# Peptides against a protein of PDB entry 4HTP, part 37

Target 1, 231 residues: chain A of PDB entry 4HTP
Amino acid sequence: SQTVASHVPFADLCSTLERIQKSKGRAEKIRHFREFLDSWRKFHDALHKNHKDVTDSFYPAMRLILPQLERERMAYGIKETMLAKLYIELLNLPRDGKDALKLLNYRTPTGTHGDAGDFAMIAYFVLKPRCLQKGSLTIQQVNDLLDSIASNNSAKRKDLIKKSLLQLITQSSALEQKWLIRMIIKDLKLGVSQQTIFSVFHNDAAELHNVTTDLEKVCRQLHDPSVGLSD

## One batch from the design tools (peptide; made by RFdiffusion4, then SolubleMPNN)

Design b1_p11_8_s2 (from b1_p11_8, 6 letters changed)
Fold by OpenDDE base, seed 3:
Structure b1_p11_8_s2 (fold): chain B 231 residues (1-231), chain A 11 residues (1-11)
Amino acid sequence: as target 1 above (231 residues)
Amino acid sequence: SSHLDALIESL
């Protein structure tokens, strides 16, 4: 079945997240999230105009925005040090070079950007001159690759994990990879709370999530902002 | 998003 996530570029989500992060005020952060959500709902209504009983929802995006609430996927088994080594290999960086050392020693402030301890930001600056300007992945494709990584980690198939990571990396811009890293590490640094994200999504979302702890159920049951829990 | 609006028009 066709899903909204199969049509929405991952780049559009990443651009929204970047705008949210750069916004100083809560109101501006909320505005950027609301604009993305409203566009998603509008697209859903158009895509499913002739189909009443669809299970499609905002869940594919929501699970990337709130990755700490992920319960469907098993652990990725990926840490910053693994990604650092992968990037050094993939980009053919000299092991004793400045960029390789920045990735490996990401906790030590080495540069003017003050990004110490944020591996995703350090990776972004290394990747920016070396990667595609625009990625080609949809939100669905990103989720499929992340599912593959989690499944293969559970199965201890390290070679297949590497394959899926390489597919993500080679088809993504530096900005998309910055956000992908943060999704994998489960820390987006948006400066907006989980409760705020839920409140913008639906008035009853926080309550339903507190009871069920099921992000997919929240997104499906509360897909329509005009339909409450009691309806 | 202007991009999603363009996608809707392409459906």
Scores: peptide ipSAE 0.054, ipTM 0.804, DockQ to the pose 0.771
Fold by OpenDDE base, seed 4:
Structure b1_p11_8_s2 (fold): chain B 231 residues (1-231), chain A 11 residues (1-11)
Amino acid sequence: as target 1 above (231 residues)
Amino acid sequence: SSHLDALIESL
C-alpha cells in the first residue's frame, strides 16, 4: 500500500529535527514541527485523494520523533558502545586513533565542542568527512530497517542486526546518522516536550495517548486536526 | 516543506 512515509525522504525529517534542535525558543521549535506536519498532511491528502479508507497516518514519522513511546517494535538491544565498535570497524578507524577513542570514550570531555555524553554528536563529527553528503532512505525504509533490527534482536540474530545497521549507515548522511542514532538510543534532545509535540499534532492527542498508550492509534484516529475524539 | 510540496506536484 502507498504511504506518505514511502515518499518522504528521511533527510527531510532529519533536517526538520535539526532545525528544531537549533532553535532557541519554544515558538520557533513548534513552528518547524508544524511546518513538517502540515506538509505531511497535505501530501497525505494528495496521495490518498481517491482513497477514503486508508490507515496511513503520521505514525511512521511520529514514532521516530517520539521513539521513547515506541511500543510496536521490540527493543533494539543497541547501545552507544556497540555503535562505536561498528563505526570503528566500518570506517576502518585505527583503534588507538583519535576518532576511535572519541567514539569509545564519548562520555569523557575531550574537545571544545562540549558534546561530552552525546554520542550522536561525536559520531556526527567523525562521520561528516567520511560519509555521503546525501542519504537515499525514505522514512518507510528507515522504519523497515529498524523493525528488522528489533526483530533480529529478539531472535538473537546478531549478524542480521549488523547487516541492517550497515544498510542504514551506508545509505545515510552524517546528519541523518546523527538523528538515527538518537532515535535508536531514544533521546532526540529536541528541547521540546512530548506534550508540546502532541499539542501541535492534535489538541486531543495527549489525552488519547494517556488512555491508549498507542502512538499509532493516536496518529490514525487524530489524523485530521479538525476532528476531535468526541466526533 | 518546500521539498514535500515538490513531491506533491510530482504525484
Scores: peptide ipSAE 0.049, ipTM 0.799, DockQ to the pose 0.764
Fold by OpenDDE base, seed 2:
Structure b1_p11_8_s2 (fold): chain B 231 residues (1-231), chain A 11 residues (1-11)
Amino acid sequence: as target 1 above (231 residues)
Amino acid sequence: SSHLDALIESL
């Protein structure tokens, strides 16, 4: 079945998240999220113009924006130290080199950028001169790869976890990898609350989520911003 | 998103 997520580049989501993070004011942060959401809804309406009963929704994007609320996927089993080692291997970084040490010691202030403790930012600066400028993954493909990682973690298949991670990494820009890392670690640091994200999505979204704890139900039932829970 | 708008026009 055709989905919006199969057409939307992961880069578009990451660019939106980057704009949100860089914005200082709450109003600007909200505007950037709203613009992405409105474009998604318009695309949905165009894609599904002749199909009234579709299960497609904003859920594929929402679960990446609010990864701490993920309930469908099992745990990834991935920590910053695992990613650091993977990047050192993949990029063939000298183990005693500055970049390898930055990745491994990401919690220690190095005095350079003030990014101590933010592994994703440290990784971004290491990756920026070493990776492609534009990624090729859709939001659907990112979710499929993350599903694979979670499934293989449950099955204790470390080799297959590495394979899926390598596919994510090799098909993503430094900026996309920064956000992907934050999605995996479940801390986006957007500077907007969960409540704000829900309020922009739909007026009843926070209430429905509080009752169901199901992001897919929230996204599906409240797909139309003009149709409330009481309707 | 200008990119999504372009995708909409391609449908």
Scores: peptide ipSAE 0.054, ipTM 0.805, DockQ to the pose 0.827
Fold by OpenDDE base, seed 5:
Structure b1_p11_8_s2 (fold): chain B 231 residues (1-231), chain A 11 residues (1-11)
Amino acid sequence: as target 1 above (231 residues)
Amino acid sequence: SSHLDALIESL
């Protein structure tokens, strides 16, 4: 089925998240999120103009923005150490080299950037001179690959997990990989609360989520910002 | 925003 997520580049979400993270004030953070959401809704209306009964919603993006609330996809079984080892292998980094040691010892302050403890930022700087400048994945494709990882983790198929991770990595820019890592680890560091994200999405979103704990239902039922829970 | 607008035009 045709979805908004199948058309939206993952890079667009990552650029929005980057803008949110870099913004100092709450108001600017909210503005960047709202601009992305409004563009998504506009695209939805255009894509589905002749189809009123669609299940398509903001859910594919929302579950990446609020990965701690994920309930459909099971655990990835991926930690920073696993990713570090994968990058060392994939990038053919010398194991005793500076970049390999940065990835493995990401918790130790080693440099001028103050990125100690943030594996995604450390990975970004290692990847930036080595990776594609522009990724090719859509939000749908990213979610499909993440679904594959979770399913294969449950099935204990480490080979297939590696395959899906390699596909994600090889088709993503360094910036996209920074955000992908944060989505997998479930810590985006946006500096904006869950409540704020929900309040911008829909006035009733926080309430509906508190009752249902179902992020997809929240996104579907409250797709139209003008239609409330009581309507 | 501008990028999604361009995508809409491509539909």
Scores: peptide ipSAE 0.055, ipTM 0.802, DockQ to the pose 0.740

Design b1_p11_8_s3 (from b1_p11_8, 4 letters changed)
Fold by OpenDDE base, seed 3:
Structure b1_p11_8_s3 (fold): chain B 231 residues (1-231), chain A 11 residues (1-11)
Amino acid sequence: as target 1 above (231 residues)
Amino acid sequence: SDHLEKLIEEL
């Protein structure tokens, strides 16, 4: 069946996350998230106008926004050092060059940006002059590739992991890759709490998640903000 | 999102 995630560009999620991160106040951060969520729900209603019994929900986006709560897919087995080596290889960066050293030594301040310890930001600045201006992936495609990575990690198929990572990288802008890295490492640095995200999604979301620890169930059961758990 | 609204119109 058709899903909202199969139509929504990954770039739209990344631009929303970027706006949230750049916003100083809690209210502004909430506004950006709410706007994305409301647009998603509106699209869902339009897409499924003639089909009331669907399992489609905000889950494909929510699991990328709250990657630390992911329980469906297994571990990726990917760390910053692996990504650094992959980028050095893919971009053909000189090993003794400034950009390669920035990626490998991302924890050490290089003096240019106060982004020490944030690998995704270091990668962004290396990628920005070298990558596509606009990506082509949908949220569905990103999740499919991440599922592939997790499955192949479990199966110890390193070659297939690399293949899926290359597909993600070559079809993504520098900004999209920044956020993708943060999703894989499971640290988005949004400056808004998990509880705030749940509160904006649905009044009962935090409670249901605390009981079930099932993010998909939370997104499906509480898809309509006007329908509570007791209804 | 202006982009999603445009996508809805294209459905």
Scores: peptide ipSAE 0.086, ipTM 0.819, DockQ to the pose 0.767
Fold by OpenDDE base, seed 5:
Structure b1_p11_8_s3 (fold): chain B 231 residues (1-231), chain A 11 residues (1-11)
Amino acid sequence: as target 1 above (231 residues)
Amino acid sequence: SDHLEKLIEEL
């Protein structure tokens, strides 16, 4: 079945997240999220115009925006050190070179960008001159690859984990990889609370999530912002 | 997003 996520480029989500992160005020952060959400809902209505009983929802995006609330996927088993080693290998970085050392020692203040402790930002600057300017993945494809990683981690299939990671990396821009890393590590650093995200999505979203702890159910049941829980 | 609007037009 067709889904909105199968049509929306992952780059569009990443651009939205980047705008949110760069915005200083809560109001501007909310505006950027709302604009993305409204566009998503508009696309949904167009895509499913003749189909009333669809299970498609904002869930594919929401689970990437709020990765801490992910319950469908098991743990990725991926840490910053693993990613650092993978990038060093993939990019053929000299092991004792500046960029390799930045990735491996990401917690150490280098004094240049104030990004100490943020592996994703360090990775971004290493990747920027080396990666594609534009990625090719949809949100659906990103979720499929992340599902594969989680499943293969559970199955202890390290080779298949690497395969999926390589696919993500080779088909993503540096900016997309920055956000992908943050999704995997489950810390987006948006500067907006979970409650704010839910409140913008739907007035009853926080309540329903508190009861069900099911992010997909929240997204499906409260897909229409005009229809409440009691309706 | 202006980009999503263009995608809608392609549907």
Scores: peptide ipSAE 0.087, ipTM 0.817, DockQ to the pose 0.749
Fold by OpenDDE base, seed 4:
Structure b1_p11_8_s3 (fold): chain B 231 residues (1-231), chain A 11 residues (1-11)
Amino acid sequence: as target 1 above (231 residues)
Amino acid sequence: SDHLEKLIEEL
């Protein structure tokens, strides 16, 4: 079945997240999220105009926005050190070079950006001059690749994990990779709370999530902002 | 998103 996520570029989500992160005020952060969500819902309505009983929802995006609430896919088994080593290899960085050392020692301030402890930001600056300007992945494709990584981690297939990671990396811009890393590490640093995200999504979202702990159920049951839990 | 609006128009 067709999904909204199969049509929405991952870049669009990343752009939204970037806007949210850069926004100083809560209201502005909320606005950017709301605009993305509203566009998603409009697209859903258009895509599924003749199909009322679809299971498609905001879930593919929501699980990337709130990756710490992921319960469907298993652990990736990926840490910053693994990613650092992968990037050093992939980008053919000198092992004793400045950029390799930045990635490996991301917790130590080495530059003017104050990004110590944020591996994704360190990676972004290393990647920016070396990566494509525009990615080609949809949100669905990103989730499929992440599912593959989790599955292969469970199966202890490191080679296949690397394959999926390489596909993600080679088809993503530096900005997209920044956010992808944060999704994998499960820390987006948006400056907006989980509660706020839920509140913007639907008035009953936080309550339903507290009961079910099922992000997909939250997204499906509360897809329509005008239909509540009691309806 | 302006981009998503364009995608809707293409559907």
Scores: peptide ipSAE 0.075, ipTM 0.811, DockQ to the pose 0.755
Fold by OpenDDE base, seed 2:
Structure b1_p11_8_s3 (fold): chain B 231 residues (1-231), chain A 11 residues (1-11)
Amino acid sequence: as target 1 above (231 residues)
Amino acid sequence: SDHLEKLIEEL
């Protein structure tokens, strides 16, 4: 069955997240998230206009926005050091070069940008002059690849994990990779709380999540902002 | 997003 996530470019989500991060005020951050959500809902209505009983929801995007609440997908087993080594290999960076050392020593202040401790930002600057300007992945494809990584981590198939990571990296822009890294590490640094995200999504979302701890159920049951839990 | 609006028009 067709899903909204199979049509929405991952780049669109990343651009929204970037706007949220760059916004200083809570109200502006909320506006950017709301605009993305409203567009998603409109697309859903258009895509499913002839099908009332679909299971499709905002869940594919929500689980990337709130990755710390993921319960369906098991652990990736990926840390910053693994990603650093992978990038050095993939980009053929000299191991003693400045860029390789920046990735490996991401916790140590290097340079003027003050990005110490934020691996995703360090990776972004290394990738920006070296990778595609526009990615080709949809949100569905990103989730499929992340599912593969988690499954292969559970199965201890490191070679297959690397294969899926390479697919993600080679088909993504530097900006998309910055956000992908943050999703994998489960720290988006948006400057908005989980409660704020839920409140924008639906008035009853926080309550339903507190009871069920099921993000998919929250997204499915509260897909329509006009229909409450008591309805 | 202007991009999503264009995608809707293509449906």
Scores: peptide ipSAE 0.080, ipTM 0.813, DockQ to the pose 0.755

Design b1_p11_8_s4 (from b1_p11_8, 5 letters changed)
Fold by OpenDDE base, seed 4:
Structure b1_p11_8_s4 (fold): chain B 231 residues (1-231), chain A 11 residues (1-11)
Amino acid sequence: as target 1 above (231 residues)
Amino acid sequence: SSHLEELIKSL
């Protein structure tokens, strides 16, 4: 069955996240998230106009926005050092070169941008002059690849993990990879709390999540912001 | 987003 996530470019989510991160105030951050969510819901209504009973929801996006709450897929087994090595290999960076060293020593302040400790930002600047300007992945495809990574990690198939990572990387812009890295490492640094994200999504979302710990159920049951848990 | 609105129109 068709899903909203199968139509929404991953780039659209990443651009929204970028706007949220760059926003100074809580209200502006909330506005950007709300605009994305509202657009998603409108798209859902249009896509499923003739189908009243669908299980499709905001879950594919929500699990990327709140990756710490992911419970469906298991651990990726991926750390910054692994990604650094992968990028060095993929981009054919000299191992003793400046860019390779930046990736490997991401915790050490190397420049004026204050990006120390933020591997994703360091990676972004290395990738920006070297990668595609536009990605081609949908949110669904990103989730499928992440599912593959988690599954293969559980199965201890390192070669297949690498394959899925390469697919993600080669089909993503530098900006998309910045956010993808943060999703994998499970730290988006949006400057907005989980509770705020839930509150914008639905008034009852935080409560339902606290009880169920099931992000998909939260997204499905509270898909309509006008329909509460008691209804 | 303006992009999603365009996608909606394409449905």
Scores: peptide ipSAE 0.067, ipTM 0.802, DockQ to the pose 0.742
Fold by OpenDDE base, seed 5:
Structure b1_p11_8_s4 (fold): chain B 231 residues (1-231), chain A 11 residues (1-11)
Amino acid sequence: as target 1 above (231 residues)
Amino acid sequence: SSHLEELIKSL
C-alpha cells in the first residue's frame, strides 16, 4: 500500500531537522517542526482521499525524529568507530591522513568548529566535498534499510549490515548522512524535548505514549489533531 | 513545506 513515507524524500526531513537545530529560540524550532508535520498531514489527506481504512501515519518520520523511543526495530550494533572505519574505507582516505584521524579521534577537539564529541558533524565536513549534493532516498527507503541493519545485526550478518550501510551512504548527501548518523546513534541534538515534539504532534500524545510506550500507536490513534483520546 | 506541496500537485 502507498504511504506518505514512500513519497517524502529523506532530504526534506533532514532539511527540517537542520532548520530546527540552527534555530535559536524554542518558538522557531517548534515552527519548523509544525510546518513539516502540517505538510505531512496535508499529503496524507491528498494521498488517501479515497481510502478510509489506512494504517498510514506519521510513524515513519516520528521514529526517526525520536529514535530513542524506537521499540519495533532492534539495536543496530553500530558505533561511531565502526562508521569511522567504514568511511575511511569507502572514501579511500589515507589512514594517517587528517580526515581519517578526525573521524577516528572525533572526541578530541582538532579544529575551530567546536565539534568535539559530535561524530556526525565531523563526518559531515569530511563528506561535504566528497558526496552527492542531493540524495535519492525516501523516508520509507531509509526505514527499510535501517530495518535491514537491525535484523542483520540480530542475525550477526556483518556483511549484510555493511551492504545496507553502503546503500544508505552512496545515496545520501553529506547533510542527510549527518542526520542519518545521529538517528543511528540516537542523539539528534535538536534542542527541543520529547515532550515538546509530542505536544506539537497532538495534545494527548505524551499521555498515550506514557501508557502504551508504542510510538506507532501514538501516531496512528492521534493522527488527527482534532480527535482526542476521549473521543 | 513548499516541496511537499509540489509533490501533492503531482499526485
Scores: peptide ipSAE 0.070, ipTM 0.806, DockQ to the pose 0.750
Fold by OpenDDE base, seed 3:
Structure b1_p11_8_s4 (fold): chain B 231 residues (1-231), chain A 11 residues (1-11)
Amino acid sequence: as target 1 above (231 residues)
Amino acid sequence: SSHLEELIKSL
């Protein structure tokens, strides 16, 4: 079936997240998120104009924005050290070289950027001169690959995990990979709370999530911002 | 998002 996520580029989500992170005030952060959400809802209405009973919702995007609330996928089994080693191999970085050491020792302040402890930022600067300028993945494709990683981790299929990671990496820009890493590690550092994200999505979203702990149910039941839980 | 609006027009 047609989904909004199958049409929306992952790059559009990443650019929105980047704008939110760079914004100084809460109001500006909220504006950027609201603009993305409103555009998504408009696209949904257009895509499903002739279909009233669809299960499609904001869930594919919401689970990437609030990855710590993911309950459908099992654990990825991926840490920063694993990603560092993968990038060193994939980019053919000298093991004793500056960039390899930056990735492996990402917790140590080695540069002027003040990004110590943020692996995603360290990776971004290593990737920027070495990767594609524009990615090709949709939000649906990113979620499919992440589902594959989680499933293969549960099945202890390390080679298949690597295959899916390579697909994500080779089809993504440096900026997209920065955010993908943060989604996998489950720390986006947006500077806006979970409560704020829910409040912008729907007035009843935080309450429904507190009861159900089901992010998909929240997105489906509260898809229309004008229709409340009691309705 | 201007990009999503363009996608809507392409439907």
Scores: peptide ipSAE 0.072, ipTM 0.811, DockQ to the pose 0.769
Fold by OpenDDE base, seed 2:
Structure b1_p11_8_s4 (fold): chain B 231 residues (1-231), chain A 11 residues (1-11)
Amino acid sequence: as target 1 above (231 residues)
Amino acid sequence: SSHLEELIKSL
């Protein structure tokens, strides 16, 4: 069956996350998230107009926005050092060059932008002049690739992990990769709390998550903002 | 998102 996630470009999520991060006030951050969510729900209603019993929900996006709450997908086994090495290889960066050293020593304050310790930002600036301006992946495709990475990590298939990572990287803009890295490392730095995200999604979302610890159940059961837990 | 609105119209 068709899902909303199969139609929504990953770039749209990343652009939303970028707007949230750049917004100074809580209210503006909430607005950007709400706009994305509302658009998603509208698309869901249109896509599933003739199908009332669908399992499709906001879950494919929510699990990328709140990656710390992921319980379905196993660990990726990916750290910043691994990504640094991969980028150096993929981009054919000189090992002793400035960009390679920036990636490897991302914790050292060598950057003019104060990005020390934020690998994703360092990667972004290295990637920006070298990557596609527009990615081609949908949210579903991103999740499928991440599922593959986690599964292959469990199976200790490093070759297949690399293959999936290469697909993610080669089909993504620098901005999309910045956010993808943060999703993998599980630190989005949005400046908005988990509680706020849940509260915007549904009034009962935080409570249901506290009981179930199941993000998919939260997204499915509380898909309609007008239907509460007691209904 | 204007882009998602366009996607809705394309359904």
Scores: peptide ipSAE 0.071, ipTM 0.809, DockQ to the pose 0.759

